Peptides against a protein of PDB entry 7QUU. Designs and how they scored, part 3

Target 1, 43 residues: chain A of PDB entry 7QUU
Amino acid sequence: DAVEPSVEKEYKKIISFRDTVFEGKHQQFLVPNNVRLKFLRDR

## One batch from the design tools (peptide; made by RFdiffusion4, then SolubleMPNN)

Design b2_p24_6_s4
Fold by OpenDDE base, seed 3:
Structure b2_p24_6_s4 (fold): chain B 43 residues (1-43), chain A 24 residues (1-24)
Amino acid sequence: as target 1 above (43 residues)
Amino acid sequence: SLEEKERKEKEEKERKEREKLEKE
């Protein structure tokens, strides 16, 4: 069934928000490059 | 206007769906 173009635009905004929140959550767990470089130097 | 009310209701619905996804 072809989704109406109005409804598809709303889903695209909801998906883009979800993906931004998910990426933002993952960025909080990303070890900063300076800490990663310290760990590699201390080895 | 009626059009402004429908636009605001649609925007409120989209905001509620986003708030649900933020809490997951």
Scores: peptide ipSAE 0.038, ipTM 0.528, DockQ to the pose 0.043
Fold by OpenDDE base, seed 5:
Structure b2_p24_6_s4 (fold): chain B 43 residues (1-43), chain A 24 residues (1-24)
Amino acid sequence: as target 1 above (43 residues)
Amino acid sequence: SLEEKERKEKEEKERKEREKLEKE
């Protein structure tokens, strides 16, 4: 199933945030602070 | 409201998807 491009973009942000915060992976992908704070609240 | 139910269902789906993606 083709994931809608909006959902895929959100998926990539969630994974990048997870890797950066929980796995200590320095991804070059800067998650915006608003997305980061939303993800931490929705956990 | 029907719109409120649809919004809550969407938010619950999005939350479950995030939780799944966070645990993988």
Scores: peptide ipSAE 0.058, ipTM 0.463, DockQ to the pose 0.029
Fold by OpenDDE base, seed 2:
Structure b2_p24_6_s4 (fold): chain B 43 residues (1-43), chain A 24 residues (1-24)
Amino acid sequence: as target 1 above (43 residues)
Amino acid sequence: SLEEKERKEKEEKERKEREKLEKE
């Protein structure tokens, strides 16, 4: 079935959000917990 | 932080959009 263009636009946002969260998780593994906790206090 | 609240609100919105797409 052809996905409606509205649903495809929402799906692309969800994928972009998922990938941003996944990339953000990978970047969080590259940063030591002490440095990460400093950045979370300064924001 | 305010930034953490805005991030959680965005995450909840995208979760609701996913749950809508799984029901269609």
Scores: peptide ipSAE 0.076, ipTM 0.571, DockQ to the pose 0.023
Fold by OpenDDE base, seed 4:
Structure b2_p24_6_s4 (fold): chain B 43 residues (1-43), chain A 24 residues (1-24)
Amino acid sequence: as target 1 above (43 residues)
Amino acid sequence: SLEEKERKEKEEKERKEREKLEKE
């Protein structure tokens, strides 16, 4: 069954949103090495 | 505008559907 091209566009946006949110939740705070090195110098 | 209201309603529906799939 051919999914209507309108419905397929909506699903693609929802998948892209889910993946962006998942990436944002699983972005380990890449503490930039400069911030980590500042924290170690200020200790 | 009527067209602006329909666009906002469509965007709200798409947001609710995204929020449902984000909670699964």
Scores: peptide ipSAE 0.043, ipTM 0.547, DockQ to the pose 0.030

## One batch from the design tools (peptide; made by RFdiffusion4, then SolubleMPNN; from b2_p25_8, 15 letters changed)

Design b2_p25_8_s3
Fold by OpenDDE base, seed 3:
Structure b2_p25_8_s3 (fold): chain B 43 residues (1-43), chain A 25 residues (1-25)
Amino acid sequence: as target 1 above (43 residues)
Amino acid sequence: LLEELKKLREKREKEKEEKEKKEKE
């Protein structure tokens, strides 16, 4: 099943966010609330 | 998620500091 290119872009952002936080390189970007996936808000 | 990833980072940093301390004894 080819994942839609929109959904793949969102997964790449999630992985990049995870890796930057885990490495301590996570800056508090003011990510617009509309782009922030619900699970990244609550964890 | 953010706090969980921060705790995992902190655990790794503490483990690294403990190894560096043992190498200096």
Scores: peptide ipSAE 0.052, ipTM 0.440, DockQ to the pose 0.000; fails the geometry check
Fold by OpenDDE base, seed 5:
Structure b2_p25_8_s3 (fold): chain B 43 residues (1-43), chain A 25 residues (1-25)
Amino acid sequence: as target 1 above (43 residues)
Amino acid sequence: LLEELKKLREKREKEKEEKEKKEKE
């Protein structure tokens, strides 16, 4: 099953966000509204 | 999610500090 290229881009951003927070490098970055993943609102 | 990822980071930082202390003894 080819994952839709939109969904794959969202997963890559989820992983990048997770890794940034986990490494302690989490800075406030502007996430474009079209890529604003719902989990970024979860504490 | 953010608080859980922060707690996981703090746990790994403490584990690294404990390993570094044991390597210096």
Scores: peptide ipSAE 0.040, ipTM 0.421, DockQ to the pose 0.000; fails the geometry check
Fold by OpenDDE base, seed 4:
Structure b2_p25_8_s3 (fold): chain B 43 residues (1-43), chain A 25 residues (1-25)
Amino acid sequence: as target 1 above (43 residues)
Amino acid sequence: LLEELKKLREKREKEKEEKEKKEKE
């Protein structure tokens, strides 16, 4: 099953976000308001 | 999730500071 290219782009953003927060280099990447990574904010 | 990642960063920073203290003794 090919992961939809939209979903793969979202996973890459999640991983990059995790790595930037963990390294303390978290610049607010303007994630377009349409990328509801709601699960990253709730914990 | 953000708070967990911040806590993991803080733990890693504390572990580095403890290693640097032991290297200076």
Scores: peptide ipSAE 0.050, ipTM 0.432, DockQ to the pose 0.000; fails the geometry check
Fold by OpenDDE base, seed 2:
Structure b2_p25_8_s3 (fold): chain B 43 residues (1-43), chain A 25 residues (1-25)
Amino acid sequence: as target 1 above (43 residues)
Amino acid sequence: LLEELKKLREKREKEKEEKEKKEKE
């Protein structure tokens, strides 16, 4: 089953967000206004 | 989650600073 290219793009953004926060390179403008990324920010 | 990632970062930075101090002694 090919994962929809939309879901893969969102997953890559979530991983990039996690890694930038962990490295101390987190920039709010690099985090898309996606509901999933908002939920991860509020945790 | 974001707070946990920040705490984990802070823990790693403190561990690096402690290692760097011990290497300079």
Scores: peptide ipSAE 0.047, ipTM 0.440, DockQ to the pose 0.000; fails the geometry check

## One batch from the design tools (peptide; made by RFdiffusion4, then SolubleMPNN)

Design b2_p28_3_s1
Fold by OpenDDE base, seed 5:
Structure b2_p28_3_s1 (fold): chain B 43 residues (1-43), chain A 28 residues (1-28)
Amino acid sequence: as target 1 above (43 residues)
Amino acid sequence: MIKSVDEIVEYLAKKFKISKSRAKKLLF
């Protein structure tokens, strides 16, 4: 398997984490409604 | 509890060892 560039791996990790936060999978995060609504519209 | 955009950005900047500016651009 071609090792993905480190930058691409980092990007994928950040985006994956963002999605889990905005989906409400992390109780420590109260995502503001305007941000949540934008996420849902852009998905 | 993290409840603001700035707190989210700060948390991610620390977690991934990136700047707040870069974190904000990737998240929003």
Scores: peptide ipSAE 0.493, ipTM 0.865, DockQ to the pose 0.384
Fold by OpenDDE base, seed 2:
Structure b2_p28_3_s1 (fold): chain B 43 residues (1-43), chain A 28 residues (1-28)
Amino acid sequence: as target 1 above (43 residues)
Amino acid sequence: MIKSVDEIVEYLAKKFKISKSRAKKLLF
């Protein structure tokens, strides 16, 4: 298994977390609708 | 509850120990 550079692993973790937040999977986050809609449109 | 873009950026910066600038660039 190619050990991805630590930077790439960190990046992937951050992006994965971002996606879950904007998808509304975290109850502690109330993402504004405009931000959520932009996220859904841009992906 | 985190309910603003700025709060999301701040949370991400703290969680991943990165700058707010870096966090903002990764989010948006």
Scores: peptide ipSAE 0.497, ipTM 0.867, DockQ to the pose 0.384
Fold by OpenDDE base, seed 4:
Structure b2_p28_3_s1 (fold): chain B 43 residues (1-43), chain A 28 residues (1-28)
Amino acid sequence: as target 1 above (43 residues)
Amino acid sequence: MIKSVDEIVEYLAKKFKISKSRAKKLLF
């Protein structure tokens, strides 16, 4: 079944934000190294 | 500065108006 467009849009926004945080693009975030490494391995 | 996984989850939960559980599942 197709995911509702509104739900998919929300999901994409959250994932996009996650990626920018874990890539170190936000000065307010110091992502723990273990989390960053896991992100890099899993994508 | 946000420097822990829990703080990241909390921030996302507030930002997107979702539960911490949902935020955690989407992040990790």
Scores: peptide ipSAE 0.497, ipTM 0.866, DockQ to the pose 0.458
Fold by OpenDDE base, seed 3:
Structure b2_p28_3_s1 (fold): chain B 43 residues (1-43), chain A 28 residues (1-28)
Amino acid sequence: as target 1 above (43 residues)
Amino acid sequence: MIKSVDEIVEYLAKKFKISKSRAKKLLF
């Protein structure tokens, strides 16, 4: 198994977390509507 | 409760041990 570079692994983790936050999966986050709407439009 | 973009960036910077600038670049 090609071990992905540590930098790429961290990138994927951060982006995955971003997506879960903006999808509203984390109730500790109140994402501003403008950010949420931009996310929904850009995906 | 985290309720602003800046607070999101700050949280992620701390969580992933990266700069706020790097966090903002990756997330927005």
Scores: peptide ipSAE 0.495, ipTM 0.866, DockQ to the pose 0.383

Design b2_p28_3_s3
Fold by OpenDDE base, seed 1:
Structure b2_p28_3_s3 (fold): chain B 43 residues (1-43), chain A 28 residues (1-28)
Amino acid sequence: as target 1 above (43 residues)
Amino acid sequence: PIKSVDEIIEYYAKKNKISKEKARKLLF
């Protein structure tokens, strides 16, 4: 199925976040329980 | 390795000691 370009762009940001926080490309850290991801606030 | 959005939610929920529903709302 064709993924909309806007959705794909958002997904790429999520994957980048995953790699940084959870896959150890950078030091893993916890996100505060009251903070939403900035790049997803417009949805 | 985390392969899906659901796995991201689950991992985040576990690490931050919150529900999956709360994790979903914070991540997405």
Scores: peptide ipSAE 0.055, ipTM 0.487, DockQ to the pose 0.043
Fold by OpenDDE base, seed 3:
Structure b2_p28_3_s3 (fold): chain B 43 residues (1-43), chain A 28 residues (1-28)
Amino acid sequence: as target 1 above (43 residues)
Amino acid sequence: PIKSVDEIIEYYAKKNKISKEKARKLLF
């Protein structure tokens, strides 16, 4: 199956967010309520 | 492959061995 380019881009952002902001590489972490993947939400 | 935001949630839930609901709360 083909990966949707837009979805792939947002997925990469999620991984980057996890890895760089929370140091949660391949781990469970708690995200504070004031910190969310806002770039995935409509404005 | 990942085709939607829902599939991202499913993948994250599976990889971290958590529920989809918990995954949604963590990502969004």
Scores: peptide ipSAE 0.063, ipTM 0.515, DockQ to the pose 0.044
Fold by OpenDDE base, seed 4:
Structure b2_p28_3_s3 (fold): chain B 43 residues (1-43), chain A 28 residues (1-28)
Amino acid sequence: as target 1 above (43 residues)
Amino acid sequence: PIKSVDEIIEYYAKKNKISKEKARKLLF
């Protein structure tokens, strides 16, 4: 699917965070508040 | 295609078979 570069960047950050920090630990990951704020700030 | 933050939430919700509200809490 075509993804807007800014939106793709945010999505990739979330997925990368999930895969690197929570791989094999959780069925569904929870982004900590400070990390969430970072994703939103880094738009 | 993902064009907004809401579409990220929607995509994640659909892929994981959860509500948008739950997806929002997990991602943002």
Scores: peptide ipSAE 0.064, ipTM 0.518, DockQ to the pose 0.072
Fold by OpenDDE base, seed 2:
Structure b2_p28_3_s3 (fold): chain B 43 residues (1-43), chain A 28 residues (1-28)
Amino acid sequence: as target 1 above (43 residues)
Amino acid sequence: PIKSVDEIIEYYAKKNKISKEKARKLLF
């Protein structure tokens, strides 16, 4: 089944953010709004 | 390797020396 385009965009954010955090490139206590995954809170 | 949202929260919490609950609120 084709993933809805809106959901696919959010999954891409998860992967990008995961890699940034894992690589230690994420700034402590500062999370940009564009990488916050609000849709997971509403599930 | 981080494979789930829970693992993202756990890693971030550990790295920043904060609770998982605080990490969840910051990330999502």
Scores: peptide ipSAE 0.044, ipTM 0.476, DockQ to the pose 0.042

## One batch from the design tools (peptide; made by RFdiffusion4, then SolubleMPNN)

Design b2_p30_6_s1 (from b2_p30_6, 14 letters changed)
Fold by OpenDDE base, seed 1:
Structure b2_p30_6_s1 (fold): chain B 43 residues (1-43), chain A 30 residues (1-30)
Amino acid sequence: as target 1 above (43 residues)
Amino acid sequence: KELEEKLKKKKEEEEKKRKEEEEEKKKKEE
């Protein structure tokens, strides 16, 4: 499945947020409610 | 899953730090 470039940009923000939470950093990221978080359940 | 592996690694690092802190406390009570 080809992911649209706009959706891929928002996935990169969610991945950065995830990695920040794992590092124990208190960073906030604005994640749009329309972004499909399917990859967080599959990985 | 990559997310589950990262979560496991974080828990192992936190447990390691807790054991190191407990060992340091025991050495200060001697």
Scores: peptide ipSAE 0.016, ipTM 0.303, DockQ to the pose 0.100; fails the geometry check
Fold by OpenDDE base, seed 3:
Structure b2_p30_6_s1 (fold): chain B 43 residues (1-43), chain A 30 residues (1-30)
Amino acid sequence: as target 1 above (43 residues)
Amino acid sequence: KELEEKLKKKKEEEEKKRKEEEEEKKKKEE
């Protein structure tokens, strides 16, 4: 089943986001360390 | 810290389920 190339791009973004959250490597998202929500630093 | 540990445990469980499914597929092709 050919997954639409739009859905594959979104899935790759979700996986990349998940892996950066788990690895603590949030630096690949253009979210300044200062905008890193205080409640995500304290957990 | 607590959320990162819970998320790591979920990733490990998902990887385990994927390996079990791959082994089940190999046994159905024999």
Scores: peptide ipSAE 0.019, ipTM 0.299, DockQ to the pose 0.162; fails the geometry check
Fold by OpenDDE base, seed 4:
Structure b2_p30_6_s1 (fold): chain B 43 residues (1-43), chain A 30 residues (1-30)
Amino acid sequence: as target 1 above (43 residues)
Amino acid sequence: KELEEKLKKKKEEEEKKRKEEEEEKKKKEE
């Protein structure tokens, strides 16, 4: 089953957010605060 | 939980480095 291109885009944003936070780099994209806080709680 | 712990450790390390640099600057002024 091909993963919907919407879900792949969200997954790529979550990975890039994780990597940005761990590398101490400036956030290259706007992640909504609710998505950011959910990601930090779930991991 | 693992990500939150890693972020907490990094913030604590950065705060320690800033305090050490501030103490080293005070010792050089002195």
Scores: peptide ipSAE 0.016, ipTM 0.308, DockQ to the pose 0.097; fails the geometry check
Fold by OpenDDE base, seed 2:
Structure b2_p30_6_s1 (fold): chain B 43 residues (1-43), chain A 30 residues (1-30)
Amino acid sequence: as target 1 above (43 residues)
Amino acid sequence: KELEEKLKKKKEEEEKKRKEEEEEKKKKEE
């Protein structure tokens, strides 16, 4: 199944956000309310 | 939970390194 290029772009943003948080470089980028990062709270 | 623990350990390590660097700077100014 070809992942739509829109979904692949969103997944790359989520990984980049996770890695930025892990590096402690997290400035509060306004994560759009549509990107509910539930997986960061449960891990 | 595992991510939160890793983040906590990294912040604690960075705080220790900052304190050691500040102590080394004070010893070079005396």
Scores: peptide ipSAE 0.016, ipTM 0.286, DockQ to the pose 0.098; fails the geometry check

Design b2_p30_6_s3 (from b2_p30_6, 15 letters changed)
Fold by OpenDDE base, seed 2:
Structure b2_p30_6_s3 (fold): chain B 43 residues (1-43), chain A 30 residues (1-30)
Amino acid sequence: as target 1 above (43 residues)
Amino acid sequence: KKLEERLKKLEEKKEEEKKKEEEKEKKEKE
């Protein structure tokens, strides 16, 4: 299955968002290390 | 789980593509 270029762009955004939240560099809220990305691990 | 597996498979494919491109660029410069 070729990943559609639209779906690939969405996955790139999700990865970038994951990495910024995982680094705790998200400017909108300091994510405590213990709260980081449990909601993505279960999906 | 399904989302992370799809993301991981996408990252692995891109890393493999990047390695193939770097290997081609090295062989073209020798």
Scores: peptide ipSAE 0.025, ipTM 0.425, DockQ to the pose 0.227; fails the geometry check
Fold by OpenDDE base, seed 3:
Structure b2_p30_6_s3 (fold): chain B 43 residues (1-43), chain A 30 residues (1-30)
Amino acid sequence: as target 1 above (43 residues)
Amino acid sequence: KKLEERLKKLEEKKEEEKKKEEEKEKKEKE
């Protein structure tokens, strides 16, 4: 089952956003450990 | 949890496909 290339692009964006918020390493701002999006981990 | 499990399963499949492609590329260069 080939994942549609549109759906794969959306999953890549979600993963990159998750990893950026979980690492707290955004090049533009330090995400405080308490503001890390726990709701993306808990879902 | 359900979204993370789906994303993990998609990432694992891509890593497996990448390892299989790297193994084929090594066998073609030997």
Scores: peptide ipSAE 0.022, ipTM 0.413, DockQ to the pose 0.205; fails the geometry check
Fold by OpenDDE base, seed 1:
Structure b2_p30_6_s3 (fold): chain B 43 residues (1-43), chain A 30 residues (1-30)
Amino acid sequence: as target 1 above (43 residues)
Amino acid sequence: KKLEERLKKLEEKKEEEKKKEEEKEKKEKE
């Protein structure tokens, strides 16, 4: 089952973004607890 | 939950592909 290399690149970006926002350790800024994208876990 | 389930299925597929590649590489070195 070939995962298209485009879909894999987007997937890696989504996971990296989810984890940084969830931890509140964004590469550019600390994400406040009230601004964390909880909906990425609820979807 | 639907996004997480889709992401989990993609992670599981990638781990299975990696295990199959490692098994092939081991068989080619014997």
Scores: peptide ipSAE 0.026, ipTM 0.416, DockQ to the pose 0.262; fails the geometry check
Fold by OpenDDE base, seed 5:
Order: C-alpha cells, then sequence, then structure tokens
Structure b2_p30_6_s3 (fold): chain B 43 residues (1-43), chain A 30 residues (1-30)
C-alpha cells in the first residue's frame, strides 16, 4: 500500500512531536513528567 | 495503540529503505 506523500508528512510530524514530548525536550524547555502527553502512547 | 502501530510500521519501513540506500551507495563507491 502506497501512503500518500501528504499523509506521510503528517505522520512524520506526529512522530517527531511525540518523541520530543516523551524525551522531555520541547523547544528550549525541559518538559516536566507531569506535562508529558501520555495519551499519545495509548493511541 | 492502532495509531502507534501504524506509525511504528512507517518508521521501520523508512529505516529499512534508508539502510538499503546507504548499502547501495557504499557498493557504488567500491
Amino acid sequence: as target 1 above (43 residues)
Amino acid sequence: KKLEERLKKLEEKKEEEKKKEEEKEKKEKE
């Protein structure tokens, strides 16, 4: 199944955002464990 | 879980494609 190039770009953005929040680094700030988007792991 | 499984499968496929491209580029330089 070929994934549409638009849909692939959106998935890459979701992955990079998820990983950034899970690592606890978001932009220039350390994300506290309490602010980490745990609900992105359960989907 | 269904989104995570789909995202993981896309990530694994892209890592395999990247490894195959790096291996081809290495063989073309020998």
Scores: peptide ipSAE 0.024, ipTM 0.420, DockQ to the pose 0.195

Design b2_p30_7_s2
Fold by OpenDDE base, seed 5:
Structure b2_p30_7_s2 (fold): chain B 43 residues (1-43), chain A 30 residues (1-30)
Amino acid sequence: as target 1 above (43 residues)
Amino acid sequence: NEAYERKKKEEEERKREEEEEERRRKEEEE
């Protein structure tokens, strides 16, 4: 089954966002360091 | 985070096994 190229592009964005948040490399949101460290510890 | 890192490692391992299996299939067809 060919996944539509639109759905694949959205899926790649969701994965990239997830990985960037877990690696703590997400620069677009000023997350306070205490909230970031808690989020990364609890998952 | 530990559950995510374990699942990421398991996905990377499965991908390496699939790439090795594909290589072995090509070597058997030559």
Scores: peptide ipSAE 0.031, ipTM 0.354, DockQ to the pose 0.034; fails the geometry check
Fold by OpenDDE base, seed 3:
Order: structure tokens, then C-alpha cells, then sequence
Structure b2_p30_7_s2 (fold): chain B 43 residues (1-43), chain A 30 residues (1-30)
């Protein structure tokens, strides 16, 4: 089942945001809070 | 993701310290 191309784009933004914050890079990514909470609840 | 939440907290704390230092510098210049 192909993940909707919208959900895959949002997932890639959340991973890039997480990795940037973890690396201490001051890049603010506009990640929607609803998508952020879905991927952060289980980790 | 405890490592992500720790880094986010450290960044929020640093930003608060920078804002407090900027406020103190502005009060000494008046």
C-alpha cells in the first residue's frame, strides 16, 4: 500500500527536524503539530 | 525520544538565558 505522498513528505520533515535539533542546529522546520505528535508519541 | 526532548530543553534554557542577558544589558544602558 503506497503511503500517501503527503504523509511521506511530513514524515521526512519530522525526521529532518528531529535530527537538526539533536545535532544542536538552530534550524526551525515548520512541522505541523498534529504530525509531530503522531511520530513522537511512540519514542 | 529522550535525547530530542533533552536537546529541546537545553535550547529553550539557552534562549531564556540570552533574553535575560539582553534585558540586563538594556537596563544598564538606560
Amino acid sequence: as target 1 above (43 residues)
Amino acid sequence: NEAYERKKKEEEERKREEEEEERRRKEEEE
Scores: peptide ipSAE 0.027, ipTM 0.366, DockQ to the pose 0.012; fails the geometry check
Fold by OpenDDE base, seed 1:
Structure b2_p30_7_s2 (fold): chain B 43 residues (1-43), chain A 30 residues (1-30)
Amino acid sequence: as target 1 above (43 residues)
Amino acid sequence: NEAYERKKKEEEERKREEEEEERRRKEEEE
């Protein structure tokens, strides 16, 4: 399934924020990008 | 996404209303 470009942009912002604020310490679970992007689309 | 899009739309509408209200206040103060 093509990821909607809006959802991909928002996901990239969430990752950038997480990596900046938490120094990457919050990657405790490698949730696949497709599952994260689906979760943002389903909201 | 529907709840998020709804909330984003509501926030964008609120921001437009605040900008329009600020513009009206500036036009009434001139």
Scores: peptide ipSAE 0.027, ipTM 0.385, DockQ to the pose 0.027; fails the geometry check
Fold by OpenDDE base, seed 2:
Structure b2_p30_7_s2 (fold): chain B 43 residues (1-43), chain A 30 residues (1-30)
Amino acid sequence: as target 1 above (43 residues)
Amino acid sequence: NEAYERKKKEEEERKREEEEEERRRKEEEE
């Protein structure tokens, strides 16, 4: 079944976001410590 | 981050168990 190119792009974004969170890659973003949410500092 | 890494490992373990169960079903159908 050919998945619509719009739906396939959305799934790729969800997977990329999941992997970024699970690997802690979101810690590499230059977010100032004063606006950084607590869950981004907690392991 | 340890809570997210634990959830990732649990998802990868469940996927391996599902792939093992699928192999067992195919072996029982042959």
Scores: peptide ipSAE 0.032, ipTM 0.357, DockQ to the pose 0.027; fails the geometry check

Design b2_p30_7_s3
Fold by OpenDDE base, seed 5:
Structure b2_p30_7_s3 (fold): chain B 43 residues (1-43), chain A 30 residues (1-30)
Amino acid sequence: as target 1 above (43 residues)
Amino acid sequence: NKLYEEYLREKKREEEEKRRREEEERREKE
């Protein structure tokens, strides 16, 4: 299933924030694309 | 998720700072 462009843009911002603020020390979120934002909120 | 909470906190701070600058710029032009 195609990820909504809005969801993909927000996910990319969260990953960019992780990489900038925490120097990539956090594990990459490897989740299905359609549930990325839900997974990020629930964890 | 602590990372997501920190992201939301930073995003909110940036949006508040942006609004403050836009309000200051409007007051300087009036």
Scores: peptide ipSAE 0.129, ipTM 0.575, DockQ to the pose 0.019; fails the geometry check
Fold by OpenDDE base, seed 2:
Structure b2_p30_7_s3 (fold): chain B 43 residues (1-43), chain A 30 residues (1-30)
Amino acid sequence: as target 1 above (43 residues)
Amino acid sequence: NKLYEEYLREKKREEEEKRRREEEERREKE
């Protein structure tokens, strides 16, 4: 299943936010690097 | 998801701050 370009763009922003704001704290969120935005939103 | 909720809170704060700066800049030009 192809991810829509809009959903992929939003996912990249959420991952960038994790990497910049929560540097060294990523384990607290338990978010896989390859998870779909749907899974991130529903969590 | 805590990460997504914090991302949405930060985006809302950035948008509110941007609107405030645009309103201040508009008032300085009047």
Scores: peptide ipSAE 0.128, ipTM 0.580, DockQ to the pose 0.019; fails the geometry check
Fold by OpenDDE base, seed 1:
Structure b2_p30_7_s3 (fold): chain B 43 residues (1-43), chain A 30 residues (1-30)
Amino acid sequence: as target 1 above (43 residues)
Amino acid sequence: NKLYEEYLREKKREEEEKRRREEEERREKE
């Protein structure tokens, strides 16, 4: 399934924030592309 | 998700700071 470009852009920003602010100390999100933002919001 | 909540808090602060700078720059040009 193709991820919406908006969802993928926002996910990349969250990962960049994790890597820069928390030095990668947060767990990697292994989530299906179509539910990435939903999973991040609900967790 | 704590990471996502912290990300949203940071984005809100960046947006508020951006709006404040744009308002200040507008007032200096009028």
Scores: peptide ipSAE 0.129, ipTM 0.579, DockQ to the pose 0.019; fails the geometry check
Fold by OpenDDE base, seed 3:
Structure b2_p30_7_s3 (fold): chain B 43 residues (1-43), chain A 30 residues (1-30)
Amino acid sequence: as target 1 above (43 residues)
Amino acid sequence: NKLYEEYLREKKREEEEKRRREEEERREKE
């Protein structure tokens, strides 16, 4: 299933937040690069 | 997950702070 453009845009914002706020220091917040936004919301 | 919850909390704080600054700037011009 193709990821909808809206879901991909929100996913990129969450990744940008991770990289800015955590500077990669928190492996506990590792978001897999190929995860659906639904998986990120449900966990 | 914790990352998504923290992302939503930060976005809410940024929006509240922005609204407060815009309201203060409006009061200083009246």
Scores: peptide ipSAE 0.128, ipTM 0.576, DockQ to the pose 0.019; fails the geometry check

